Peptides against a protein of PDB entry 4N3Y. Designs and how they scored, part 5

Target 1, 83 residues: chain A of PDB entry 4N3Y
Amino acid sequence: ETRDQVKKLQLMLRQANDQLEKTMKDKQELEDFIKQSSEDSSHQISALVLRAQASEILLEELQQGLSQAKRDVQEQMAVLMQS

## One batch from the design tools (peptide; aimed at target 1 L48 E56 L59)

Design b1_p9_7_s2 (made by RFdiffusion4, then SolubleMPNN; from b1_p9_7, 4 letters changed)
Fold by OpenDDE base, seed 5:
Structure b1_p9_7_s2 (fold): chain B 83 residues (1-83), chain C 83 residues (1-83), chain A 9 residues (1-9)
Amino acid sequence: as target 1 above (83 residues)
Amino acid sequence: as target 1 above (83 residues)
Amino acid sequence: LEERLDRLE
C-alpha cells in the first residue's frame, strides 16, 4: 500500500507541475499582450492627437481667412457706396 | 463689376464658413473618439492586469502545493526504507 | 524513487 501511495503522490506532483508550467506560460502571454496592447494604443492615440493638432492649426488659418474676407467685403461695400 | 465682386466675396465667405464648421465638427468627433478609446483601453488593460494578478496568486498556491507534495513523497519514501 | 522525484522538479 505504501508503494502505491508513493506512486500516487508522484503522479499528483507531476500533475501539479504540469499545471504550474501551463499557468506560468499563460501568465507570460498575458503580460506580453498587455505590454503590446498598451504600446499600440499609445501610438494610436499619439497619432490622433497630432491629427487633432493639425486640425487646430487649420481652424486658426480658416478663422484668419474669414476675418480677412469680411474686411475685403466691407472694403468693397465702401467702394460701392462711393460710386 | 464691383457689385459682382462683392457677391463673389460673399460666396467665398460662405464657403469658408461652411468649411470651418465642418472642420470644427470633425475636430470634436476626433477628440471624443480619442477620449472614448483611451477610456476603453484603460478599462481593458485594468481587467487584464487583474487577471494576471489572479494567475500570480494561483502560481504561489501551486508552488506551495508542489513543495508539500515533495515533502509527502519524501516522507513516504522514508517509511518504505524502514520496511 | 529519488531520481524519479528529481525528474519531476
Scores: peptide ipSAE 0.093, ipTM 0.513, DockQ to the pose 0.014
OpenDDE base, seeds 1, 2, 3, 4: peptide ipSAE 0.165, 0.046, 0.081, 0.033; ipTM 0.449, 0.490, 0.498, 0.502; seed 1 fails the geometry check

Design b1_p9_7_s3 (made by RFdiffusion4, then SolubleMPNN; from b1_p9_7, 3 letters changed)
Fold by OpenDDE base, seed 1:
Structure b1_p9_7_s3 (fold): chain B 83 residues (1-83), chain C 83 residues (1-83), chain A 9 residues (1-9)
Amino acid sequence: as target 1 above (83 residues)
Amino acid sequence: as target 1 above (83 residues)
Amino acid sequence: LEERLDALE
């Protein structure tokens, strides 16, 4: 009976170790997935931030241009009205 | 001796199961982390996309305004030069 | 497996 118990315990230990190995592999795959996903997201976010910043700069330039154009028109009108 | 082997195997099996439980817990924590991280990144990306789109619309409006302002000035100049 | 272990102990 004790011999049979030893054999049973050995089998159970092998099964436990097999499951452990599988679980450890799954864990590693998840870690790899997290790393890759984080990198991809970081790059995408960085690209969008840069796009937003570029658009904001262009907005400021257009606003300044519009203001200057208005001033130029006012000056031209003043000259024409005086002549 | 066989009895001692049984006791040793039982101890080893308990240790293996303890390690398995720990590893399974770690795996679950990683899955939870992935889910949360993905949600956070998705929200951040969506916010940046909307910001970019809003800026682009405003850029188009400013460009149209500038073009119209130029046309208005030309028309005003034509009237002044004819009078 | 845990249930089997408990039964064996």
Scores: peptide ipSAE 0.145, ipTM 0.449, DockQ to the pose 0.007
OpenDDE base, seeds 2, 3, 4, 5: peptide ipSAE 0.078, 0.096, 0.062, 0.075; ipTM 0.499, 0.493, 0.515, 0.515; seed 2 fails the geometry check

Design b1_p9_7_s4 (made by RFdiffusion4, then SolubleMPNN; from b1_p9_7, 3 letters changed)
Fold by OpenDDE base, seed 1:
Structure b1_p9_7_s4 (fold): chain B 83 residues (1-83), chain C 83 residues (1-83), chain A 9 residues (1-9)
Amino acid sequence: as target 1 above (83 residues)
Amino acid sequence: as target 1 above (83 residues)
Amino acid sequence: LLERLDALE
C-alpha cells in the first residue's frame, strides 16, 4: 500500500537524518581535536627550539672562553720563562 | 496525492543519503589527517629532543675540559715558579 | 541503513 510505503520512507528519512547529525557532530569533534593537537604540538616544538638555541649559544661561549683561557695561560708561561 | 508524496520523500531521502556520504568521507579524511599529522609532529619532536640532548652533552664536556685545563696550567705554573 | 536506502531507489 502506498500509505504504508510513505510511512516506511518517513521512518527511513528520520533515521538517515539522525545518522547525519551524529556524523556531523563527530566531524566537528575531530576538527576541534585537530586544532587543539596542532596548537599543543606547535608550542612544544617552539619550546624545544628555544632550548636548543640556548644550548648552542652556551656552547659557543664555552668554546670562546676555552680559547681565551689557553691564550692567557700561554702568555703567563712566556712571562715566567722569560724572567 | 499519496503517490506524489512518496516521490517527494524518495527524493528527500536520496538527498539526505548523498549528504551523509559526503560527511562520512570528510570525517574519514580528517581522521587520516590527524594520524599523519600526529606522526609527523612526533618525529619532529623526537629529532629536537635528540638535538637538545647532544648539545647538552657537549656542554658538559666543554665545562669539564675547561676545568681540567685550568688545573693543568696551575700545576705547570707551580713547577716553573718552583724551579 | 544505506543499503536499505539503495534498495528503495
Scores: peptide ipSAE 0.171, ipTM 0.443, DockQ to the pose 0.008
OpenDDE base, seeds 2, 3, 4, 5: peptide ipSAE 0.093, 0.078, 0.095, 0.081; ipTM 0.522, 0.535, 0.526, 0.525

Design b1_p9_8 (made by RFdiffusion4)
Pose (drawn by RFdiffusion4):
Structure b1_p9_8 (pose): chain A 83 residues (1-83), chain B 83 residues (1-83), chain P 9 residues (1-9)
Amino acid sequence: as target 1 above (83 residues)
Amino acid sequence: as target 1 above (83 residues)
Amino acid sequence: EALDRLEEA
């Protein structure tokens, strides 16, 4: 039946076009997510740089501490030996 | 000509449903791109995290070793003083 | 690079 059929096909076409618009909206959200995901990995690398810095500073202090300890033991030993 | 109109709507519906199928395929490709990209970057970052925490635990033990080394040398000074 | 410098040291 040609009249009822035109109405049914128009309803279906509307539903298919609404569904196409939504799926395009979803694609756009996924494209944005790729960008965001990339910014998040980068922020993780910054946190890692902060950890490396704190470690370099600590290592430096321990190096200095070892040097100072050697120097003062050398003086203590020199006195103890001047006797 | 509601019959020519019906044929036209059937063609338009076929084109819309083909477009929906293609766009859904594109979405799936984006979800796969996201997944692949997250797996790759995680691998790199988990490796950098393992190196960072190894540096950290080691440097912690070195703080301990420095104190302990100073104590051992001090005991040596105490023995050398018994003379 | 920062971790390389730290491991070398």

Design b1_p9_8_s1 (made by RFdiffusion4, then SolubleMPNN; from b1_p9_8, 4 letters changed)
Fold by OpenDDE base, seed 1:
Structure b1_p9_8_s1 (fold): chain B 83 residues (1-83), chain C 83 residues (1-83), chain A 9 residues (1-9)
Amino acid sequence: as target 1 above (83 residues)
Amino acid sequence: as target 1 above (83 residues)
Amino acid sequence: SLLDRIEAA
C-alpha cells in the first residue's frame, strides 16, 4: 500500500541522511588530518634542512682550517731546512 | 495527497543518495592523497636524515684530522727546540 | 546501491 511505501521511503531517507552525515564527518576528519600532517612534515623538513646547512658550513670551515694547518707545517719545515 | 508525498520522498531520497555518493568519492580521494603524501614525506625525510648523518661523520673525521695536524706541528716544534 | 534498493522497492 502507498502508506506503507511512504513509511518505508521515510525510513530509507533517514538512513541515507545518517550515512551522509557520518561520511561528511569522516571527510572532515581526513581533511584535518591532512592539514596537520602536512604542517608537521613541513616543519620537520625545514628543521632538517637548516641542520644540514649548518653542518655544511662547519665542514667547509674545518676543511679550510685543515688546509691552513698543512700549509703552516710546510712553512715551518721549510724554515728548518733553510736554517 | 499520499501519492505526491511518495514522489517527493523518492526525489529527496535520490538527492540524498547522490550527495552520499559524491561525499564518499571525495573521501576516497582524500584517503589516496594522504597515502601518497605520507609516503613522499617519509622518503624525503629519510633522505635528509641520511645526508645529515653523513655530514656528521665527515665533520668528526675532519675534527680528528685537524687535531692530529696540530699535534704534529707541536711535535716538530719540539724537535726544533731541542736540536 | 541505495538507489537500486529504492527502485526495487
Scores: peptide ipSAE 0.178, ipTM 0.425, DockQ to the pose 0.007
OpenDDE base, seeds 2, 3, 4, 5: peptide ipSAE 0.076, 0.086, 0.064, 0.083; ipTM 0.468, 0.493, 0.491, 0.494; seeds 2, 3 fail the geometry check

Design b1_p9_8_s2 (made by RFdiffusion4, then SolubleMPNN; from b1_p9_8, 5 letters changed)
Fold by OpenDDE base, seed 2:
Structure b1_p9_8_s2 (fold): chain B 83 residues (1-83), chain C 83 residues (1-83), chain A 9 residues (1-9)
Amino acid sequence: as target 1 above (83 residues)
Amino acid sequence: as target 1 above (83 residues)
Amino acid sequence: SLLDRIEAQ
């Protein structure tokens, strides 16, 4: 009876150990995935931020140019009306 | 000529603005995705950690049981040899 | 946070 119990416990011990190792492996893989994903996303966001900033600068420049162009047209019209 | 330049700049301005808005939207979506992904992964890791801890406790208990069972078998054998 | 650091660049 006791001998049979030992065999049973040995099996259960092996199974428990296998499960533990599997769980630890899964945990590590998830941690690695999160780390890598975060880094990748960080790079992607940084790229988008830079693009947005560049577009913002362009917008400002174009707005200034547009304003100047409008003024130039107005001046030309004024000259034509005077002559 | 200048009037044509105004029209050109207006088009470019609209295009630049559209690109800016699109980029800002994309950035926000990525931020939201990262946040959600991190939370989800955190929950998953926590679950795995708890499972690993439970398995570890089981391992310890089984190891103790195994040791006791082995001792019991040895005692039984000793008794049989004495009789 | 990570996002705060990125946006602060």
Scores: peptide ipSAE 0.085, ipTM 0.469, DockQ to the pose 0.132
OpenDDE base, seeds 1, 3, 4, 5: peptide ipSAE 0.068, 0.078, 0.074, 0.081; ipTM 0.397, 0.466, 0.475, 0.473

Design b1_p9_8_s3 (made by RFdiffusion4, then SolubleMPNN; from b1_p9_8, 5 letters changed)
Fold by OpenDDE base, seed 1:
Structure b1_p9_8_s3 (fold): chain B 83 residues (1-83), chain C 83 residues (1-83), chain A 9 residues (1-9)
Amino acid sequence: as target 1 above (83 residues)
Amino acid sequence: as target 1 above (83 residues)
Amino acid sequence: SLLDRIEAR
């Protein structure tokens, strides 16, 4: 009868809203996870970029040093052979 | 009257389920986003790690080369001054 | 759908 139907619908409505609430909570947790994960990844990438840049600077310095050392040796050799 | 109440509850139930469906869809989209974002970040980090490692290897090679060059020059100088 | 069945009553 209609009264029983009302009670059934009320129950289903409560169930639907309970599920909705749970799903909304899960969604929020995922959003929080995305935010945190993104921040962590960003920091890690930034650190790696800095490390790569530092290494590249040192590479350039070593290359320049090697070239200069070669020139210095050449000049010293010239002096020795000249004397 | 009870019949009107039934109709009202049916409407509310439909609304709740519509919202539930939308929220579930949004949740799925977030999960997909997390998966893709995680993969992209992982690949980027891997690439940076490889770049850093390559640079470090070159650094070591240059340092060794510089040391060897210095030794070679020292030996040549010894020969010249000895003759 | 389930809702269609409910509303059909």
Scores: peptide ipSAE 0.165, ipTM 0.430, DockQ to the pose 0.006
OpenDDE base, seeds 2, 3, 4, 5: peptide ipSAE 0.071, 0.065, 0.096, 0.108; ipTM 0.448, 0.474, 0.498, 0.502

Design b1_p9_8_s4 (made by RFdiffusion4, then SolubleMPNN; from b1_p9_8, 5 letters changed)
Fold by OpenDDE base, seed 5:
Structure b1_p9_8_s4 (fold): chain B 83 residues (1-83), chain C 83 residues (1-83), chain A 9 residues (1-9)
Amino acid sequence: as target 1 above (83 residues)
Amino acid sequence: as target 1 above (83 residues)
Amino acid sequence: SLLDRIEAK
């Protein structure tokens, strides 16, 4: 009766503790995952930003080259017309 | 000679333009990817944060339950000792 | 452990 109730409650207490510990572990894993994911994403994005910047520089160089090439063509055409 | 030079330069100009257009496309794709990746990550992290918050609430409830259970056990033990 | 802490009170 009463002693049986005590034993039952002790079991419930242990079960509750087990669930609590499990949940605490799960929470910790989630926090770790979030942290790692954020760091990974940050690194990836940074790398991509650098690549984009490099591409921008290349584009500028290509544009300059195109402009020069156009001028060169124009000059050559002028020479041809003059001879 | 000169006309051949002009033709050569015209080809080079076209080639440069092709490369420029290709690079511009690649740059755009990178920008789009970065944007999408950032948004996706943000959504994922937000979802995980919500899950963590839910877990925290559960933990608090479990802790309260454990405290109550302990009190109940103590009370039952007291009753047993008194009878 | 958590249980030990609970039981200690």
Scores: peptide ipSAE 0.112, ipTM 0.499, DockQ to the pose 0.019
OpenDDE base, seeds 1, 2, 3, 4: peptide ipSAE 0.191, 0.082, 0.074, 0.103; ipTM 0.436, 0.459, 0.460, 0.495; seed 1 fails the geometry check

## One batch from the design tools (peptide; aimed at target 1 S55)

Design b1_p10_1 (made by RFdiffusion4)
Pose (drawn by RFdiffusion4):
Structure b1_p10_1 (pose): chain A 83 residues (1-83), chain B 83 residues (1-83), chain P 10 residues (1-10)
Amino acid sequence: as target 1 above (83 residues)
Amino acid sequence: as target 1 above (83 residues)
Amino acid sequence: SSITDYILSS
């Protein structure tokens, strides 16, 4: 039946076009997510740089501490030996 | 000509459903791109994190070793002073 | 090589 059929096909076409719009919306959200995911991995690298910096500072302090300890032991030994 | 109209709507519905199928395929490709990109970046970053925490635990033990080394040398000074 | 070069090495 040609009249009922036109109405059914119009309903189906509307539903298919609504579905197409929603799926395009989803694609857009995924494209944005690719961008946000990239930013997040960058922020993780910044946190890692912070950890490296704290470690370089600590290592430097330990190097200085070893040097100071040698110097003062050298003086203590020199006096202990001047006797 | 509701019959010609029906044929037209059937063509339009076929075109919409083909478009929907294609766009759904595109969405799948984006989800796959996100997954691949995340896996890759996680590999790189988990490697940087492993190096960072190794440096940290080691430097911690070096703080201990420095104190201990100073104590050992001090005991040596105490023995050298028994003379 | 520094600690930073070591951690951020590719």

Design b1_p10_1_s1 (made by RFdiffusion4, then SolubleMPNN; from b1_p10_1, 7 letters changed)
Fold by OpenDDE base, seed 1:
Structure b1_p10_1_s1 (fold): chain B 83 residues (1-83), chain C 83 residues (1-83), chain A 10 residues (1-10)
Amino acid sequence: as target 1 above (83 residues)
Amino acid sequence: as target 1 above (83 residues)
Amino acid sequence: MSILEQVLAQ
């Protein structure tokens, strides 16, 4: 009776350990996934931020160019009207 | 002897169960974290993509405006030179 | 219920 009980408990303990190991492995895999996923996302975000910044710089340049062109046209019109 | 062994194994089994529960909880927390983190990243990326697209549209408009301004100046200069 | 508890319940 008691001997059989010991054997049963030993089996259950082994089963518990097996489950524990499996769960710990799963946990590790999830941690690895989080790490990789986070890195990938960070890289993508950084790239998009840089692209946005580059676009903003170009926009500023174009706006300045447009303003200058407008001034040039106005000056030429003034000359035309004075002749 | 055997009775003491049974008690020992019962204790060990309880300890194993406690560890298993803890690890399973940790796993669940990581899963939750992954879900939330992924959603947050996705939202951020989407926002940046939209911003980039908006900038691109504006850039195109500005480029067209600049080209038109250039043409206008050229036409005015032609008139000036013909007078 | 934990997996171990399920095993114990058997």
Scores: peptide ipSAE 0.184, ipTM 0.428, DockQ to the pose 0.009
OpenDDE base, seeds 2, 3, 4, 5: peptide ipSAE 0.112, 0.117, 0.114, 0.068; ipTM 0.459, 0.455, 0.457, 0.481

Design b1_p10_1_s2 (made by RFdiffusion4, then SolubleMPNN; from b1_p10_1, 6 letters changed)
Fold by OpenDDE base, seed 2:
Structure b1_p10_1_s2 (fold): chain B 83 residues (1-83), chain C 83 residues (1-83), chain A 10 residues (1-10)
Amino acid sequence: as target 1 above (83 residues)
Amino acid sequence: as target 1 above (83 residues)
Amino acid sequence: SSVLDEVLAT
């Protein structure tokens, strides 16, 4: 009876160990995935930030240009009306 | 000519603004995604950690049981040999 | 943004 118990416990121990190893592996894989995903996303965000900043600069430039162009048209009209 | 330039600049300004808004939106979506993904992954990791810990405890218990069972068998054999 | 709206509205 006791001998049979030893065999049973050995089997259970092996199974438990296998499960432990599997769990540890899965944990590590998930951690690695999260790390990589976070890094990738960080790069994407950075790229978008840069693009947004470039667009902001362009917008400012265009606004200034538009304002100037509008003034120029007004000046031309004024000259025509005075002539 | 200048009037045409104004119209052109207005169009460009609108396009630039649209692009800016799109970029900002995309950025926000990515940030939200990363945040959510990180939280989800954190929960998964925690679950695996708990499972691993449970397995470790089980392993320790089984090891102790195995050791005891082995000793018991040895004792039984010793008794049989002495009788 | 408000400035842009103003410019585009004119």
Scores: peptide ipSAE 0.121, ipTM 0.471, DockQ to the pose 0.020
OpenDDE base, seeds 1, 3, 4, 5: peptide ipSAE 0.115, 0.115, 0.112, 0.109; ipTM 0.431, 0.476, 0.461, 0.470

Design b1_p10_1_s3 (made by RFdiffusion4, then SolubleMPNN; from b1_p10_1, 7 letters changed)
Fold by OpenDDE base, seed 1:
Order: sequence, then structure tokens, then C-alpha cells
Structure b1_p10_1_s3 (fold): chain B 83 residues (1-83), chain C 83 residues (1-83), chain A 10 residues (1-10)
Amino acid sequence: as target 1 above (83 residues)
Amino acid sequence: as target 1 above (83 residues)
Amino acid sequence: KSVLEEVLAS
């Protein structure tokens, strides 16, 4: 009868609300995870970018140094052979 | 009366279920986002690691080359001054 | 199954 129907609907409503609450909690946890994961990845990427840039600068310096050293040797040889 | 109460509960149940459905959908979208974001970040990090490693190898090669060049010059100078 | 699941499955 109607009374039994009311009780059944009340139970279903409680169950729906319980599930809703759980799902909302899970959603929030996922959002928190996304936020933290994104921040961690961003920091890691930034660090790697800096490392790459530092290495590239040093590469350029070494290349320039090598070229200059070659020129210096050439000049010294010229002086020696000329004397 | 009880009939009105039933109707009210039915409405509330529909609303709860609608909200539940939406929340579940949102949760799934977040999970999908996490998966994709994680993959993208992983690939980007891997690429940066490889770039850093390549640069470091080249740095070592240049340093070794510079040292060898210096030794070669020293030996040549020794020969010239000795003759 | 919960009562809700039964209703949703029907």
C-alpha cells in the first residue's frame, strides 16, 4: 500500500544521497590529485629546461674556446716558422 | 496526506538521481583528463631528459677534444724548439 | 543490489 511505497522511496532516496555523497568525495579527491600532479610535473619540467639551457650555454663556451685555441696555435706556429 | 508525500519523495528521488548522474559523468571526465595529462607530461619529460643527455655527451666530447688539442700543441712546440 | 540499483536497472 501507499505507506509501504513511502518507506521504499525513502530508502531509495537515502541510498541515492549516500552514493551522491561518495561520488562527490571521489570527485574532489581526483581534483586534488590533478592539482598536485600538475604542479609536480610543472616543477620537474622547469628543472629539466634549466638544466638543458645550462648545458647548452656551456657547449657554446667550449666550442668558442676550442676555436680560439686553434687560432692561438696557428699564430704561434707562424711565429716559430718565421723566426 | 500519504499520496502527496509519495509524490514529493518521488520528485526528490529524481532530483537526487539526476545529480548523481551528473556527478558521475564529471568524475569520469576528470579521470580521463588525468590519464591524458599524465601521458602528455611523461612524454614531455622523456624528451627533455633525452635532450639533456645528448647535450651532456657533447660537452664531454668537447672537453676531451680540448684537452687533446692542448697536448698536441705542446708536443709540436717541443719538436720545433728542439730542432 | 541496492534498492536504488534495482530501480535504475529496471
Scores: peptide ipSAE 0.150, ipTM 0.427, DockQ to the pose 0.009
OpenDDE base, seeds 2, 3, 4, 5: peptide ipSAE 0.103, 0.113, 0.074, 0.075; ipTM 0.459, 0.468, 0.468, 0.474

Design b1_p10_1_s4 (made by RFdiffusion4, then SolubleMPNN; from b1_p10_1, 5 letters changed)
Fold by OpenDDE base, seed 1:
Structure b1_p10_1_s4 (fold): chain B 83 residues (1-83), chain C 83 residues (1-83), chain A 10 residues (1-10)
Amino acid sequence: as target 1 above (83 residues)
Amino acid sequence: as target 1 above (83 residues)
Amino acid sequence: RSILDEVLAS
């Protein structure tokens, strides 16, 4: 009886260990996934930030150009009206 | 002797189970982290995309305005030169 | 897990 109990417990222990190993593997896979996912997201975000910044710079340039063009026209008109 | 062996195995089994529980908890925490992180990243990306799109629209408007302004000036000049 | 729980509960 005790002998049988020992054998049973040994089996249980093996099963427990198997489960442990599996769970640890799963954990590792999740960690790997987190790492990769985080990297991908970071890259994507960085790209978008740069795109946004580039657009903003261009906007400023265009606005300045527009303002300057307006001034130029005004000056030209002044000259023409004086002559 | 066998009795002692049983007790030893019982202890080991308990220890194994404790480790299993801990590991499973860790796994769950990682899953939770993944979920939250993914959501956060998604929101951030969406926001950036919208920002970029808004900027692009504005750019187009400014460019069109600039072109129109140029045409307007040209027309005005033509009128003035004819008179 | 089920088997382990049973053993630990006894």
Scores: peptide ipSAE 0.161, ipTM 0.415, DockQ to the pose 0.008
OpenDDE base, seeds 2, 3, 4, 5: peptide ipSAE 0.100, 0.119, 0.109, 0.102; ipTM 0.450, 0.478, 0.485, 0.485

Design b1_p10_2 (made by RFdiffusion4)
Pose (drawn by RFdiffusion4):
Structure b1_p10_2 (pose): chain A 83 residues (1-83), chain B 83 residues (1-83), chain P 10 residues (1-10)
Amino acid sequence: as target 1 above (83 residues)
Amino acid sequence: as target 1 above (83 residues)
Amino acid sequence: ELEEQLEEAA
């Protein structure tokens, strides 16, 4: 039946076009997510740079501490030996 | 001509359903791109994190080793003083 | 020995 059929096909076409709009919305959200995911990995690398900096500072302090310890032991030994 | 109209709507519905299928395929490609991009970057970052925590536990033990080294040298000074 | 360990840690 041609009349009922036109009405059914119009309903189906509307539903298909609504579904297409939603799926396009989803694509857009995925494209945005690619971008956000990228920013998140970068922020992770910044946190890693912070860890490297704290470590470089600590290592430097330990190097200085070893030097100071050697120097003072040299003086202590020199006196102990002046006797 | 509700019969010609029906034929037209059937064509439009076929075109919409083909478009929906294509756009769904595109979405899948984006989800796959996100997954592959995340896997890659996680590999790189988990490697940088492993290096960072190794530096950290080592430098911690070196703080301990420095104190211990100073104590050992001090005991040596105590023995050298018994003369 | 501690000096070598700190150089390796660098």

Design b1_p10_2_s1 (made by RFdiffusion4, then SolubleMPNN; from b1_p10_2, 4 letters changed)
Fold by OpenDDE base, seed 1:
Structure b1_p10_2_s1 (fold): chain B 83 residues (1-83), chain C 83 residues (1-83), chain A 10 residues (1-10)
Amino acid sequence: as target 1 above (83 residues)
Amino acid sequence: as target 1 above (83 residues)
Amino acid sequence: SLEQRLEEAR
């Protein structure tokens, strides 16, 4: 009985060890994936933020230009009406 | 000796199982974290993409408006010069 | 380590 018990426990130990190795490997892969994914996402988000900010600056400039152009037209019309 | 071996293996098996449980829990936590992080990042990126696209549309509209305004000024000047 | 001990037990 004791000998049989030893053999049984040895088998169970090997099985547990195999599962442990597999699980540890999977865990490590997930940690690596999280790290890489976090870096990639951060870079992408930062790039998009910069692009959005650049667009906002351009929008403000164009709006100012459009307003000025409209004022210029109004001034031209005023001069025309006086002549 | 056999009895001692049984006791030793039983201890090792318990230790292995404890470690396995811990590792499995850690793995599950990482999987959950990856899932949540992926969803959050995807949402943020999508929102930024939409914002960027909306800005691009507005930019095009403003550019067209500015061009038209400049043309209008030129026309006003031409009329003025003829009068 | 535990891993080393487990490996030795295989």
Scores: peptide ipSAE 0.137, ipTM 0.428, DockQ to the pose 0.006
OpenDDE base, seeds 2, 3, 4, 5: peptide ipSAE 0.076, 0.076, 0.071, 0.082; ipTM 0.495, 0.447, 0.492, 0.483

Design b1_p10_2_s2 (made by RFdiffusion4, then SolubleMPNN; from b1_p10_2, 4 letters changed)
Fold by OpenDDE base, seed 1:
Structure b1_p10_2_s2 (fold): chain B 83 residues (1-83), chain C 83 residues (1-83), chain A 10 residues (1-10)
Amino acid sequence: as target 1 above (83 residues)
Amino acid sequence: as target 1 above (83 residues)
Amino acid sequence: SLEERLEQAR
């Protein structure tokens, strides 16, 4: 019986070790994936934020220009009416 | 000797099992984290994309308006010169 | 499962 028990435990130990190695490998892959994914996402988000900010600046400039153009037209009309 | 071998294997098996449980738990936590992180990042990126697209539409509209305003001023000046 | 078998071996 003791001999049989030894054989059984040896088999179970091998199985446990094999499963452990597999699980450790999978865990490492997930850690690597998380690191890579986090970096990629952060870069993409940062790029989009910069793009959005650049667009906002341009929008403000265009709005200023349009407002100025409208004022210029109004002034020209005023001068025309006085002539 | 066989008895001693059984005891040794039992200890090793317990150690392997404990390590396996810990590793499996850690793996599961990483999987959960990846899932949550991916969803959060995807939502943020999508929101930024929509914002950028909305800004682009507004930019085009403002550019059109500015161009039209400039043309209107030119036309008014032309009329003025003819009067 | 292997996990159950390992637990039973404790």
Scores: peptide ipSAE 0.138, ipTM 0.431, DockQ to the pose 0.006
OpenDDE base, seeds 2, 3, 4, 5: peptide ipSAE 0.083, 0.078, 0.070, 0.072; ipTM 0.486, 0.429, 0.489, 0.495; seed 5 fails the geometry check

Design b1_p10_2_s3 (made by RFdiffusion4, then SolubleMPNN; from b1_p10_2, 4 letters changed)
Fold by OpenDDE base, seed 1:
Structure b1_p10_2_s3 (fold): chain B 83 residues (1-83), chain C 83 residues (1-83), chain A 10 residues (1-10)
Amino acid sequence: as target 1 above (83 residues)
Amino acid sequence: as target 1 above (83 residues)
Amino acid sequence: SLEQRLQEAA
């Protein structure tokens, strides 16, 4: 009876340790995945932020250029009409 | 001796199961974190992609507008010079 | 470690 209990406990202990090892490995893989995913996402977002900022600056410059071009047209027409 | 072995194995089994439970909980928390982080990053990137696309379209439209405005100026000047 | 203790007990 006691011998049977020893055998049972040994089996249960082996099973528990096997499961523990597997779970620890899975956990570590998830930690590594999170770290890498975080870095990748951070870099991708940063790149898109810079791209958005650059295009926004260009938008403003083009808007100003268009407005100035329109004003220049009006001035040139006025000069020619008076000559 | 056998009795001592039973006691030892019981203690080790309890320790193994306690560690297993903790590790399983930690793993689950990491899975949940990864899921949420993935969703957040995906949505943020998608939003920035759409913003970049929208501003790129506006860039092209403004460039075309500026070019056309310049052509219109030239035509208007030509007409006035001939009148 | 627990694994070492298991090895010793087995």
Scores: peptide ipSAE 0.162, ipTM 0.432, DockQ to the pose 0.005
OpenDDE base, seeds 2, 3, 4, 5: peptide ipSAE 0.050, 0.078, 0.076, 0.076; ipTM 0.483, 0.489, 0.485, 0.490

